# Designs tried in a protein design run: peptides against a protein of PDB entry 8RAJ. Part 73

Target 1, 54 residues: chain A of PDB entry 8RAJ
Amino acid sequence: LPAENEDPDKAVVDLHRSPPKTKDPDLTPSGIIAKVKAGDMTQETARELLLAMR

## One batch from the design tools (peptide; made by RFdiffusion4, then SolubleMPNN)

Design b2_p29_4_s1 (from b2_p29_4, 13 letters changed)
Fold by OpenDDE base, seed 1:
Structure b2_p29_4_s1 (fold): chain B 54 residues (1-54), chain A 29 residues (1-29)
Amino acid sequence: as target 1 above (54 residues)
Amino acid sequence: MTLAEWIEELAREGLISEALAQRELAKLA
């Protein structure tokens, strides 16, 4: 089953639900930005993910 | 803030590379 922090249709990641996985192509910096551009992720969530990857 | 401003801020804070920021900004233009 998909992780609780993911939307199987949109592949939306919610850092507040479970730890992010960098192996997910959608969780690369470019992938995260793409999700924000698409409206599938908030700027705040994206920023938090990027911070966690630092 | 706008997407462009947000991307610029991420780069300024060092959360993404300037190269990535510029590439993404160019796609918005």
Scores: peptide ipSAE 0.668, ipTM 0.943, DockQ to the pose 0.699
Fold by OpenDDE base, seed 2:
Structure b2_p29_4_s1 (fold): chain B 54 residues (1-54), chain A 29 residues (1-29)
Amino acid sequence: as target 1 above (54 residues)
Amino acid sequence: MTLAEWIEELAREGLISEALAQRELAKLA
């Protein structure tokens, strides 16, 4: 099933569905937080991504 | 947890900088 996204024209990152992209500007720490605020990503997924980036 | 608490926890764990955390928290206020 597609990831929940309030913006259907915007891609949603899910660590369990696809690996993180290190050079994706949407996957910067600030970008990740923005996705959570927008409801495009769960807190847990965001945390996992941030952990992987450390 | 709330978004604010979550952001604070991320900073506490060193997953994000305190500066970023404060900026994001300020936007929620």
Scores: peptide ipSAE 0.667, ipTM 0.943, DockQ to the pose 0.671
Fold by OpenDDE base, seed 4:
Structure b2_p29_4_s1 (fold): chain B 54 residues (1-54), chain A 29 residues (1-29)
Amino acid sequence: as target 1 above (54 residues)
Amino acid sequence: MTLAEWIEELAREGLISEALAQRELAKLA
């Protein structure tokens, strides 16, 4: 079943459960920052994702 | 920390470009 408050257009990602997918436009650096600004991602998770892209 | 401080820190650590950081900071101003 989908998450209770899942966004159908912008899925919440968890690096510890679901590895990032490069084809997901929401996982670009700008997209990640946008999610944090929107409150859809924590700063820590965003940092970890960005770090993994290096 | 604030979003602005966080974005600045990401750029400082080299996790995002300074150009991207500036664009995102401008949106917050």
Scores: peptide ipSAE 0.668, ipTM 0.943, DockQ to the pose 0.728
Fold by OpenDDE base, seed 3:
Structure b2_p29_4_s1 (fold): chain B 54 residues (1-54), chain A 29 residues (1-29)
Amino acid sequence: as target 1 above (54 residues)
Amino acid sequence: MTLAEWIEELAREGLISEALAQRELAKLA
């Protein structure tokens, strides 16, 4: 079975390739912000993901 | 924009809660 993304240094799945999965801790609002802080995600991508979650 | 400004904007737009925003901003200070 494919492993879930639990690596904080790994970018989340591209919104354009696969819809966000809220079951993935890295795709929570807090997790998304953490990725941006770490430089692993752009502000624009993060915003798009957050919009899709609303 | 800076990370702080970005987080504040997200909260203003209602994309994240104010509570989360404040917590994350505090970590940056």
Scores: peptide ipSAE 0.668, ipTM 0.943, DockQ to the pose 0.719

Design b2_p29_4_s2 (from b2_p29_4, 12 letters changed)
Fold by OpenDDE base, seed 1:
Structure b2_p29_4_s2 (fold): chain B 54 residues (1-54), chain A 29 residues (1-29)
Amino acid sequence: as target 1 above (54 residues)
Amino acid sequence: MSLEEWIEELRREGLISEELADRELAELA
């Protein structure tokens, strides 16, 4: 099922990794950027996640 | 692209808030 529309300033699940209600951490926009900065996420994947939050 | 350019693009596209973009760019400066 498509991911739920999330508030762009609230935490969302990593749509490319696991669905909600898993033990995987939710990501805020800040958290997504942090993962990119850490090299744990590509810019493209991060952009896709942020787009899904819009 | 660089992180700075990427964050600027995200801001320009409205994918992140201006406040978040400014904070992240300040941390990189």
Scores: peptide ipSAE 0.666, ipTM 0.944, DockQ to the pose 0.638
Fold by OpenDDE base, seed 4:
Structure b2_p29_4_s2 (fold): chain B 54 residues (1-54), chain A 29 residues (1-29)
Amino acid sequence: as target 1 above (54 residues)
Amino acid sequence: MSLEEWIEELRREGLISEELADRELAELA
């Protein structure tokens, strides 16, 4: 069975490396909360992102 | 914890603004 090509371009949001300077609306505090409410992000991951944005 | 409790915790820790917390809590009520 062909190995599912792990698309290397899936931006692993390295929570540790990239300072969230990205004006990505999905990474605003409001956007992060929205992802948690939608079940697309865990509370723990969201908290870590918010901490990194401080 | 519930979403409401989690949002309140974020507010208390200063990770989100009071205005954002109030808005999100209102949507969950």
Scores: peptide ipSAE 0.667, ipTM 0.944, DockQ to the pose 0.798; fails the geometry check
Fold by OpenDDE base, seed 2:
Structure b2_p29_4_s2 (fold): chain B 54 residues (1-54), chain A 29 residues (1-29)
Amino acid sequence: as target 1 above (54 residues)
Amino acid sequence: MSLEEWIEELRREGLISEELADRELAELA
């Protein structure tokens, strides 16, 4: 089975599990979209994060 | 919804910049 290349350095952010840190580079709008594209975040979670950042 | 439709919605709601939306949409095209 191809090892799911889980990049250990990329933490999956879950808004419902832990609050986002504004200084987290993975929580920029671009970073959030990147996670959705990679399948590491749902559209709904991403939208909620973006709303919280507004 | 599709990623394209989703990004357009985010743009329309002002959750992402138009520049970012355009870039991401261009990458999906």
Scores: peptide ipSAE 0.666, ipTM 0.943, DockQ to the pose 0.656
Fold by OpenDDE base, seed 3:
Parts: C-alpha cells; structure tokens; sequence
Structure b2_p29_4_s2 (fold): chain B 54 residues (1-54), chain A 29 residues (1-29)
C-alpha cells in the first residue's frame, strides 16, 4: 500500500506537550511565519513561540 | 489583525529581525 503522504506542513507545535526541538526548521522564525501564512498556526501561538526563542 | 500588521508588530517588539520582516512583507505585496 502506498504510504499516505502525511503533509509535513500540518505539524502543529504544542508547547505544553513537547518542548520544541532546537534544530527543527519549522520552529525557526521564518518557519513559524510560514505556518501562520499557510493557516496552520494562529498568530497567538506563533507569538508565544517567538517569545520563547528570545 | 492582518498578516501585514502582525509582522510589523513582531518586528517592533524585536521578535523577528528587520530583514526577515522586510522579506515577508515583500512576499505579501
């Protein structure tokens, strides 16, 4: 059976469940903004993530 | 708020670099 291509862009980061991996490209400032633009992350969550990386 | 306003706010608060903000704003234009 062809492996269903899980859309890697739909990864929702839950700060309360798992600490963000420091080397995850999706957690860079640019990656976070990209998720918001795609509608995969709220502005509020993105802001919280960016604050945590400060 | 709009994406543009949000990016500008992030820049103002120092949460993203000016370079990144400018790039993202240019893509939205």
Amino acid sequence: as target 1 above (54 residues)
Amino acid sequence: MSLEEWIEELRREGLISEELADRELAELA
Scores: peptide ipSAE 0.667, ipTM 0.944, DockQ to the pose 0.627

Design b2_p29_4_s3 (from b2_p29_4, 12 letters changed)
Fold by OpenDDE base, seed 1:
Structure b2_p29_4_s3 (fold): chain B 54 residues (1-54), chain A 29 residues (1-29)
Amino acid sequence: as target 1 above (54 residues)
Amino acid sequence: MTLEEWIRELAEEGLISEELAKRELEKLR
């Protein structure tokens, strides 16, 4: 069976994982918006992340 | 929706700051 190339670039942002104490720039509101602009995140997922930070 | 509309709605809902929204909208122009 060909090894499914798990696309390593899908950083599954676990919405349920407490934000690590490390300020991951990708988990800031600006970083989330940047991912949506880049096409790396859907508007819906980004909205859910931003809601969870509120 | 467009990225501009989406960013505006996020600010209106208070999910992002108006300052961040403005900065991100300015980058789309």
Scores: peptide ipSAE 0.660, ipTM 0.942, DockQ to the pose 0.769
Fold by OpenDDE base, seed 2:
Structure b2_p29_4_s3 (fold): chain B 54 residues (1-54), chain A 29 residues (1-29)
Amino acid sequence: as target 1 above (54 residues)
Amino acid sequence: MTLEEWIRELAEEGLISEELAKRELEKLR
């Protein structure tokens, strides 16, 4: 059975890490909301990220 | 809070645009 490649691109955005200046689609306001909708991020974590982008 | 309430509060606080909030709320319907 092929090992399910757990896509390592689950960038666990460490909240204490300065958002990389890279246009990571996962760090856009829309991408953050999408992660919360998917259950991959908490509302609190998302709010903190959005605050750091202001 | 519900996801809908949370998205509205983010827009009211100016953390997201009202346009983005509306688009994301429409997708929840």
Scores: peptide ipSAE 0.660, ipTM 0.941, DockQ to the pose 0.715
Fold by OpenDDE base, seed 4:
Structure b2_p29_4_s3 (fold): chain B 54 residues (1-54), chain A 29 residues (1-29)
Amino acid sequence: as target 1 above (54 residues)
Amino acid sequence: MTLEEWIRELAEEGLISEELAKRELEKLR
């Protein structure tokens, strides 16, 4: 059975991980909203991330 | 809540800019 390449880009956003020094587009307010729209993030998790960025 | 309501509340709370909220709401139409 081919090993399903678990897409490493499904990085569970660890709320305790220091924000990457690189402007990860996925960690911008627009990127967070995009993940929620795609169903890849809950509204609650997105709110917590946005609050932590304030 | 709907995505539209959620985006509006985020802007009202100051978690996102009103400009970003408007742009994201326009894409939901």
Scores: peptide ipSAE 0.660, ipTM 0.942, DockQ to the pose 0.689
Fold by OpenDDE base, seed 3:
Structure b2_p29_4_s3 (fold): chain B 54 residues (1-54), chain A 29 residues (1-29)
Amino acid sequence: as target 1 above (54 residues)
Amino acid sequence: MTLEEWIRELAEEGLISEELAKRELEKLR
């Protein structure tokens, strides 16, 4: 079975990309905080995302 | 800053709700 090399860098939401119209649970305020807690996102990137959602 | 301080600042700035901040702080205890 090929190990799907899920590139961990794919979790970086491009701030310049139009927010997906789909309620991606990873783009909710709760999902963003969860990524920061897991170490998958920096506090700075999370703050920028939250600002863009306002 | 710590995760706790960061979550509090986000709520104070109005980037997240106070309700969400409380829930996320409770999970860190």
Scores: peptide ipSAE 0.659, ipTM 0.941, DockQ to the pose 0.690

Design b2_p29_4_s4 (from b2_p29_4, 11 letters changed)
Fold by OpenDDE base, seed 3:
Structure b2_p29_4_s4 (fold): chain B 54 residues (1-54), chain A 29 residues (1-29)
Amino acid sequence: as target 1 above (54 residues)
Amino acid sequence: MTLKEWIEELRREGVISDALADRELAELD
């Protein structure tokens, strides 16, 4: 059976969804910036997420 | 804008801490 390489579910941070109580390390300020550096998140989306954490 | 300019803007606006900004900027050097 071909292992369907299910693309790891890019955690689409739904801005309208209550932040998952799961301490997703990718949702830390450092993790958000890392996603922008990797090209996986826009600067605008990252800014909005970072503001919501303050 | 560049990543450097973006991080500097986030710091200036108080969106991120100075400590985080400094760390992230150092990694870009």
Scores: peptide ipSAE 0.660, ipTM 0.940, DockQ to the pose 0.693
Fold by OpenDDE base, seed 5:
Structure b2_p29_4_s4 (fold): chain B 54 residues (1-54), chain A 29 residues (1-29)
Amino acid sequence: as target 1 above (54 residues)
Amino acid sequence: MTLKEWIEELRREGVISDALADRELAELD
């Protein structure tokens, strides 16, 4: 299977591997929603991330 | 669902604050 070149600049937010403890502005609630708006994250993944932050 | 509907649902479920939801919805208008 072609290894999809995971764009290293696309922060693959693995909810199972790294709890969003990072002060990464891209992982703020607003940042997560911005990723969905940009099509860089699914609504489902974003929902899970947002839930984990509450 | 649409992005607008999704944000509204997140609000209703308490996943995001009302303030955040309002701000994000305003940007979509």
Scores: peptide ipSAE 0.661, ipTM 0.940, DockQ to the pose 0.707
Fold by OpenDDE base, seed 2:
Structure b2_p29_4_s4 (fold): chain B 54 residues (1-54), chain A 29 residues (1-29)
Amino acid sequence: as target 1 above (54 residues)
Amino acid sequence: MTLKEWIEELRREGVISDALADRELAELD
């Protein structure tokens, strides 16, 4: 059975727990929105991250 | 709110660019 590739690097970016790394492709505006679409981030957390980037 | 409404709100508030908002909204259509 193919091992569920639990991508261990799917770090849920929590603004309150981990500072956003501006170089992380998952922390680009589009990447943040993608996480919300995937259900990996709340709208509120995403909004806070996006605000911090502007 | 829906994802569409959320993206529109982010654009209206200037949290994201119009270009990004338009691209993301187009993907939802």
Scores: peptide ipSAE 0.660, ipTM 0.940, DockQ to the pose 0.672
Fold by OpenDDE base, seed 1:
Structure b2_p29_4_s4 (fold): chain B 54 residues (1-54), chain A 29 residues (1-29)
Amino acid sequence: as target 1 above (54 residues)
Amino acid sequence: MTLKEWIEELRREGVISDALADRELAELD
């Protein structure tokens, strides 16, 4: 099966994925907000992620 | 909504801390 080249730039932040132990700056509250500011994430998705982190 | 309004709403709902909200809003000024 052709490995679907998932565009590495589309890091689909899986809302249900366990928070990585790794200091992934993209998964911090500030990192999530930064993605929204950059247009890489919708406000709704970001809100859901932020809620899951609380 | 605007980014400013969105961050303010997140704060109001308790989704983010006041400190984070203030920091992010300051960057938009």
Scores: peptide ipSAE 0.661, ipTM 0.940, DockQ to the pose 0.727

Design b2_p29_6_s1
Fold by OpenDDE base, seed 2:
Structure b2_p29_6_s1 (fold): chain B 54 residues (1-54), chain A 29 residues (1-29)
Amino acid sequence: as target 1 above (54 residues)
Amino acid sequence: EREEEERRRREEERRERERLQAEIDELLA
């Protein structure tokens, strides 16, 4: 089996790679923050959601 | 000119990520 030289640097989750487009823009960290700023979400709910995403 | 525009875009995207991260960190504190 040719050991595909998976460049170990490609396994580094490029923190600069845009997170996979979640099908729901409202459930991204950016979408959560946007809802808090709009007054459509409490800071507490936002904190719980953001903690669940880590 | 294209390389300068790409550099500017990367710098803006970095600043937006840094702002977003700071706001997440403030909410999680």
Scores: peptide ipSAE 0.358, ipTM 0.770, DockQ to the pose 0.632
Fold by OpenDDE base, seed 5:
Structure b2_p29_6_s1 (fold): chain B 54 residues (1-54), chain A 29 residues (1-29)
Amino acid sequence: as target 1 above (54 residues)
Amino acid sequence: EREEEERRRREEERRERERLQAEIDELLA
């Protein structure tokens, strides 16, 4: 059986792939900000988390 | 055309980073 040529183009790691989104989207600066905007997090809690990430 | 598209993408990515940073700075002020 001819080995199905797995299209080598599928193994092209898209080097333009956005940096690995941290495993928890809620712990990113953008995720924290999104929660504040949604009213799901206080500004004070967001400030503490953002300071701890620096 | 490709160079213009790449330029536009880089400008959009810059503007997104600048917006995110401004919002962080507002929360940390």
Scores: peptide ipSAE 0.357, ipTM 0.767, DockQ to the pose 0.627
Fold by OpenDDE base, seed 3:
Structure b2_p29_6_s1 (fold): chain B 54 residues (1-54), chain A 29 residues (1-29)
Amino acid sequence: as target 1 above (54 residues)
Amino acid sequence: EREEEERRRREEERRERERLQAEIDELLA
């Protein structure tokens, strides 16, 4: 199956637009926050992921 | 009525985004 070249430029999570339905709901800002609250992710890892999405 | 429901939904979605952003900002502080 050809890898759909989802333009890496569309991976800019526009926090003002509904995050594109990332195939991994767990990698959304909301999913990251939910994991931190559940104790399933460290605050440091969450910070790194959230910074990489900006 | 339909326009008022759409307005309420947009306001709720805005409040949820503002809450999410505040929580992100708390984690990034």
Scores: peptide ipSAE 0.350, ipTM 0.766, DockQ to the pose 0.552
Fold by OpenDDE base, seed 1:
Structure b2_p29_6_s1 (fold): chain B 54 residues (1-54), chain A 29 residues (1-29)
Amino acid sequence: as target 1 above (54 residues)
Amino acid sequence: EREEEERRRREEERRERERLQAEIDELLA
């Protein structure tokens, strides 16, 4: 089977595409912030998690 | 029209990212 030339332009990780949504929405920066706002996470725990992601 | 909609979407995604970053920076301050 001829190797379909995957257009190298499709392999361009669009740096403007949101990084692939982590399978766990609760471990995203947005998910962490949402939990803090909901009262389901302390600000300190959120700070520790966000620092570990940098 | 399609190019304008794509531009609007990219601008909205940028604004959402900037808001999220500002909220992260507030939590880390």
Scores: peptide ipSAE 0.357, ipTM 0.767, DockQ to the pose 0.558

Design b2_p29_6_s3
Fold by OpenDDE base, seed 4:
Structure b2_p29_6_s3 (fold): chain B 54 residues (1-54), chain A 29 residues (1-29)
Amino acid sequence: as target 1 above (54 residues)
Amino acid sequence: DAAAARAAAEAARRAAEAALQAEIDALLA
């Protein structure tokens, strides 16, 4: 059986692959504030999102 | 000291979070 040299380095899912910076500007603190200011987001949701980013 | 730099960065983050929360709270007051 050919030892599949599964180079374990190729299966290292680059955990340092920054989750795709979906710089969803809507998920930045500034974007969250902007949405709250626009009335498009509740303060509670804004707090929850900010807490999730913590 | 790297530990002091980390503590300062964390304190700055908390201050920014508090300011943001205060801005949100001020918008709803």
Scores: peptide ipSAE 0.400, ipTM 0.773, DockQ to the pose 0.052
Fold by OpenDDE base, seed 3:
Formats: structure tokens, sequence, C-alpha cells
Structure b2_p29_6_s3 (fold): chain B 54 residues (1-54), chain A 29 residues (1-29)
């Protein structure tokens, strides 16, 4: 029986995994802020990402 | 009134969102 211990911590996308250096304009500080303004990202997630990129 | 309580909760949510935005802005400055 595969244990239904989906560790809820594995649903935590390891934000410490350096966002793939894909020049995804959406991963720039300005792109993050744009996603928040669009309602596509929470303020909390944006804060965590900006802190991780610092 | 339940309507007044909902309006107050929504105002509080908006204030919290604005405060968090200001913190993000301060980190980017």
Amino acid sequence: as target 1 above (54 residues)
Amino acid sequence: DAAAARAAAEAARRAAEAALQAEIDALLA
C-alpha cells in the first residue's frame, strides 16, 4: 500500500530550489509584482519569492 | 447586522493586503 503520507511539506514547492534560470519575465521582481496586481499570485507568495531572490 | 460585520471584515482584509504590499515595496526599495 503506498502510504498516503503525502507529506504536506512535499506540496511546499521547494521555494529554495532556485527558480529555474529561465528568463521567464514572470520571475523578475517586476513580474512577481505584476502577477500580484493581476490576482494571479498572493501577496504572501510574492513576499517569499522576493525574499528568496534577495 | 451581519451585513455590517461582512463589510468590516472586507475592510480589514483590504487594509491587511495594503499593509503587506507596503512591506513588499519596502523590501524592493
Scores: peptide ipSAE 0.411, ipTM 0.784, DockQ to the pose 0.089
Fold by OpenDDE base, seed 1:
Structure b2_p29_6_s3 (fold): chain B 54 residues (1-54), chain A 29 residues (1-29)
Amino acid sequence: as target 1 above (54 residues)
Amino acid sequence: DAAAARAAAEAARRAAEAALQAEIDALLA
């Protein structure tokens, strides 16, 4: 049975591939406010997040 | 009256929620 030499170089997951900065629009200041207004986030959690972004 | 007390508590909660929202808005202004 031919050993499939899976070229180990193709399995180099580029660890330098910065995870897609999914700028979760919901984590922008505007997105946070929108979640509070929608009732999807508490105002306290929103305050804490907004302060941490400053 | 228990109904009046509940209505007052709900009004107070809504007022607190509105005040905190105004503070959040002020931090972003």
Scores: peptide ipSAE 0.419, ipTM 0.785, DockQ to the pose 0.122
Fold by OpenDDE base, seed 2:
Structure b2_p29_6_s3 (fold): chain B 54 residues (1-54), chain A 29 residues (1-29)
Amino acid sequence: as target 1 above (54 residues)
Amino acid sequence: DAAAARAAAEAARRAAEAALQAEIDALLA
């Protein structure tokens, strides 16, 4: 019985899937707040950054 | 008792987080 050639074409993990452009979370006030809400930034660091942007 | 203490501690943490968020919001207003 000829081995059914399982088409190897379905497993090409598109290595060229550009990493989602994590838009560098714009160091906008909104971006800073979003990082705090995500747990990626401390509220203290956020406060310091927001004060520096004022 | 231990469950109530954990719930109280979690509520206190959430309240503190909310208060600090309100302070940040007030600085942006």
Scores: peptide ipSAE 0.416, ipTM 0.779, DockQ to the pose 0.098

Design b2_p29_6_s4
Fold by OpenDDE base, seed 3:
Structure b2_p29_6_s4 (fold): chain B 54 residues (1-54), chain A 29 residues (1-29)
Amino acid sequence: as target 1 above (54 residues)
Amino acid sequence: MEEERRRREEEEERERREALQAEIDALLA
């Protein structure tokens, strides 16, 4: 997907360097860690997903 | 003023990335 020409006056420091567009935004490394912290995912499932993304 | 803001935002972004990487490494250990 083309990098959007974000207006140079809006140097929105993309504090969210958007991980490569996974079809599910919740399946990013950050989203996986957030689900583990919330108790919505086990550490084992998180480990398997993170290993599959390498 | 604007340069100091940008430096702070870049530092906070670095610290957030380092913390996230440490959490990933702890799950993969």
Scores: peptide ipSAE 0.351, ipTM 0.753, DockQ to the pose 0.631
Fold by OpenDDE base, seed 2:
Structure b2_p29_6_s4 (fold): chain B 54 residues (1-54), chain A 29 residues (1-29)
Amino acid sequence: as target 1 above (54 residues)
Amino acid sequence: MEEERRRREEEEERERREALQAEIDALLA
């Protein structure tokens, strides 16, 4: 499968000194919050995902 | 100069983490 174009401009600044648990920028805590703010994710789905990351 | 830049970058990074954590905590409340 062609490597999905890692958009080089989405430098996920990992605000946590711990390596991001996911390489998907949309599944980072910041990416989840961004989707909620954009209306692309429900607060309930965001809550479930964030709880699973703890 | 370089040490003062590094300190400002570390402070800004801390503030960004604290803001992100507050948004997470608000969604989890």
Scores: peptide ipSAE 0.349, ipTM 0.751, DockQ to the pose 0.614
Fold by OpenDDE base, seed 5:
Structure b2_p29_6_s4 (fold): chain B 54 residues (1-54), chain A 29 residues (1-29)
Amino acid sequence: as target 1 above (54 residues)
Amino acid sequence: MEEERRRREEEEERERREALQAEIDALLA
């Protein structure tokens, strides 16, 4: 069977590469920001969480 | 055609990341 040279440049840059799957979508940087914008999280709590992720 | 599409997709991804980082930085300021 000819080895199909899967051209490694067809790594489709998955633009939808979800930020590394933190098991909780609500704890992603984007999820935290979305909760603040929705009024479901305080800016102070968001700041503490974002600092802990650095 | 494919190279121009790829460049646009890479630019849009960069702009989305930069916008997200700016929102994070604004919350951390």
Scores: peptide ipSAE 0.349, ipTM 0.749, DockQ to the pose 0.622
Fold by OpenDDE base, seed 4:
Structure b2_p29_6_s4 (fold): chain B 54 residues (1-54), chain A 29 residues (1-29)
Amino acid sequence: as target 1 above (54 residues)
Amino acid sequence: MEEERRRREEEEERERREALQAEIDALLA
């Protein structure tokens, strides 16, 4: 550790053009949202993760 | 034809980004 924290804004912008270089698709903003939609993550946990990425 | 396809792909990419950002903003509200 550390995964190079490429700017979360660049990660969100790059999410559509390049799969996030984050080896864990579950830690991407899109992966977090997908887990919330699937019921695998609470909105509160998702909020904390998304805030920690900023 | 290729320029029109590229414009559509860029527009669809933008719409997907805007939708993703709206979902993030809704979780952060």
Scores: peptide ipSAE 0.345, ipTM 0.750, DockQ to the pose 0.627

Design b2_p29_7_s1
Fold by OpenDDE base, seed 2:
Structure b2_p29_7_s1 (fold): chain B 54 residues (1-54), chain A 29 residues (1-29)
Amino acid sequence: as target 1 above (54 residues)
Amino acid sequence: SAAEAERRRREAEERRIEEELRRALEEAE
């Protein structure tokens, strides 16, 4: 399967919708945290993504 | 009410996620 390098900047996070079943390792809680640490994601975007997964 | 109990549950989960994110950022410095 081609590694879907979906740009994380295009994930429209709807906090009122069930999270899409992503297979992207970059959209896991650990992957989100790793991107914030690398400076590749804002804390706000990370908060929204983590909230959508709960 | 049931709606007030649901709001309080959401607010508690949001705070838990914010605390988890904060801890995970602090453990990386």
Scores: peptide ipSAE 0.115, ipTM 0.611, DockQ to the pose 0.474
Fold by OpenDDE base, seed 1:
Structure b2_p29_7_s1 (fold): chain B 54 residues (1-54), chain A 29 residues (1-29)
Amino acid sequence: as target 1 above (54 residues)
Amino acid sequence: SAAEAERRRREAEERRIEEELRRALEEAE
């Protein structure tokens, strides 16, 4: 299992991988958006993560 | 072609995510 705890700025987002079945609320689409709103994630990283989940 | 259809799907999905992100940020301002 690739480490689901990589720093969002260091997360190697595989855009071709099936979205991980995460139970982490911070890795849900809503959680990612919430981190961007809080200033805890860049819009670019959020875009990449959201693309990998679709 | 199947490759052109796949490209169009990805481009549409990308735009949808960008629009969703943009809207979600605008709603927080």
Scores: peptide ipSAE 0.120, ipTM 0.618, DockQ to the pose 0.504
Fold by OpenDDE base, seed 5:
Structure b2_p29_7_s1 (fold): chain B 54 residues (1-54), chain A 29 residues (1-29)
Amino acid sequence: as target 1 above (54 residues)
Amino acid sequence: SAAEAERRRREAEERRIEEELRRALEEAE
């Protein structure tokens, strides 16, 4: 399947879509939290991504 | 209702994620 958006800043978070099978370690819950800590992601984008994984 | 129970479950899960994110940020300060 085409990797639609390995970049979390460009990730179209569809809360109604099946959670993306992101094999990207940077898109794991821990990777998302690490990017927010580094200042590389907003808390809002992180919240939306974490919600889409539940 | 079942719809109100489902809404309350979603709102509780959202709060849990926000609390987990907040805790993870506080541990980095």
Scores: peptide ipSAE 0.118, ipTM 0.614, DockQ to the pose 0.531
Fold by OpenDDE base, seed 3:
Structure b2_p29_7_s1 (fold): chain B 54 residues (1-54), chain A 29 residues (1-29)
Amino acid sequence: as target 1 above (54 residues)
Amino acid sequence: SAAEAERRRREAEERRIEEELRRALEEAE
């Protein structure tokens, strides 16, 4: 089965909920920045994800 | 107030993340 690329635009980042401890290597700060550079993620979604990880 | 100090800390942290993202994008061009 092709890994369903979880559409990064469907990650409802609840800024009030502890981020799920995702073991997804693509949801590291470096992985998020790499997706933005590739055009696979918006800067806004990347900002929200990075804020949720702090 | 303590609430105003906390808001200013969040806004400063958000700006720092936006600047880090901007630098990381500019370095890739």
Scores: peptide ipSAE 0.119, ipTM 0.621, DockQ to the pose 0.685

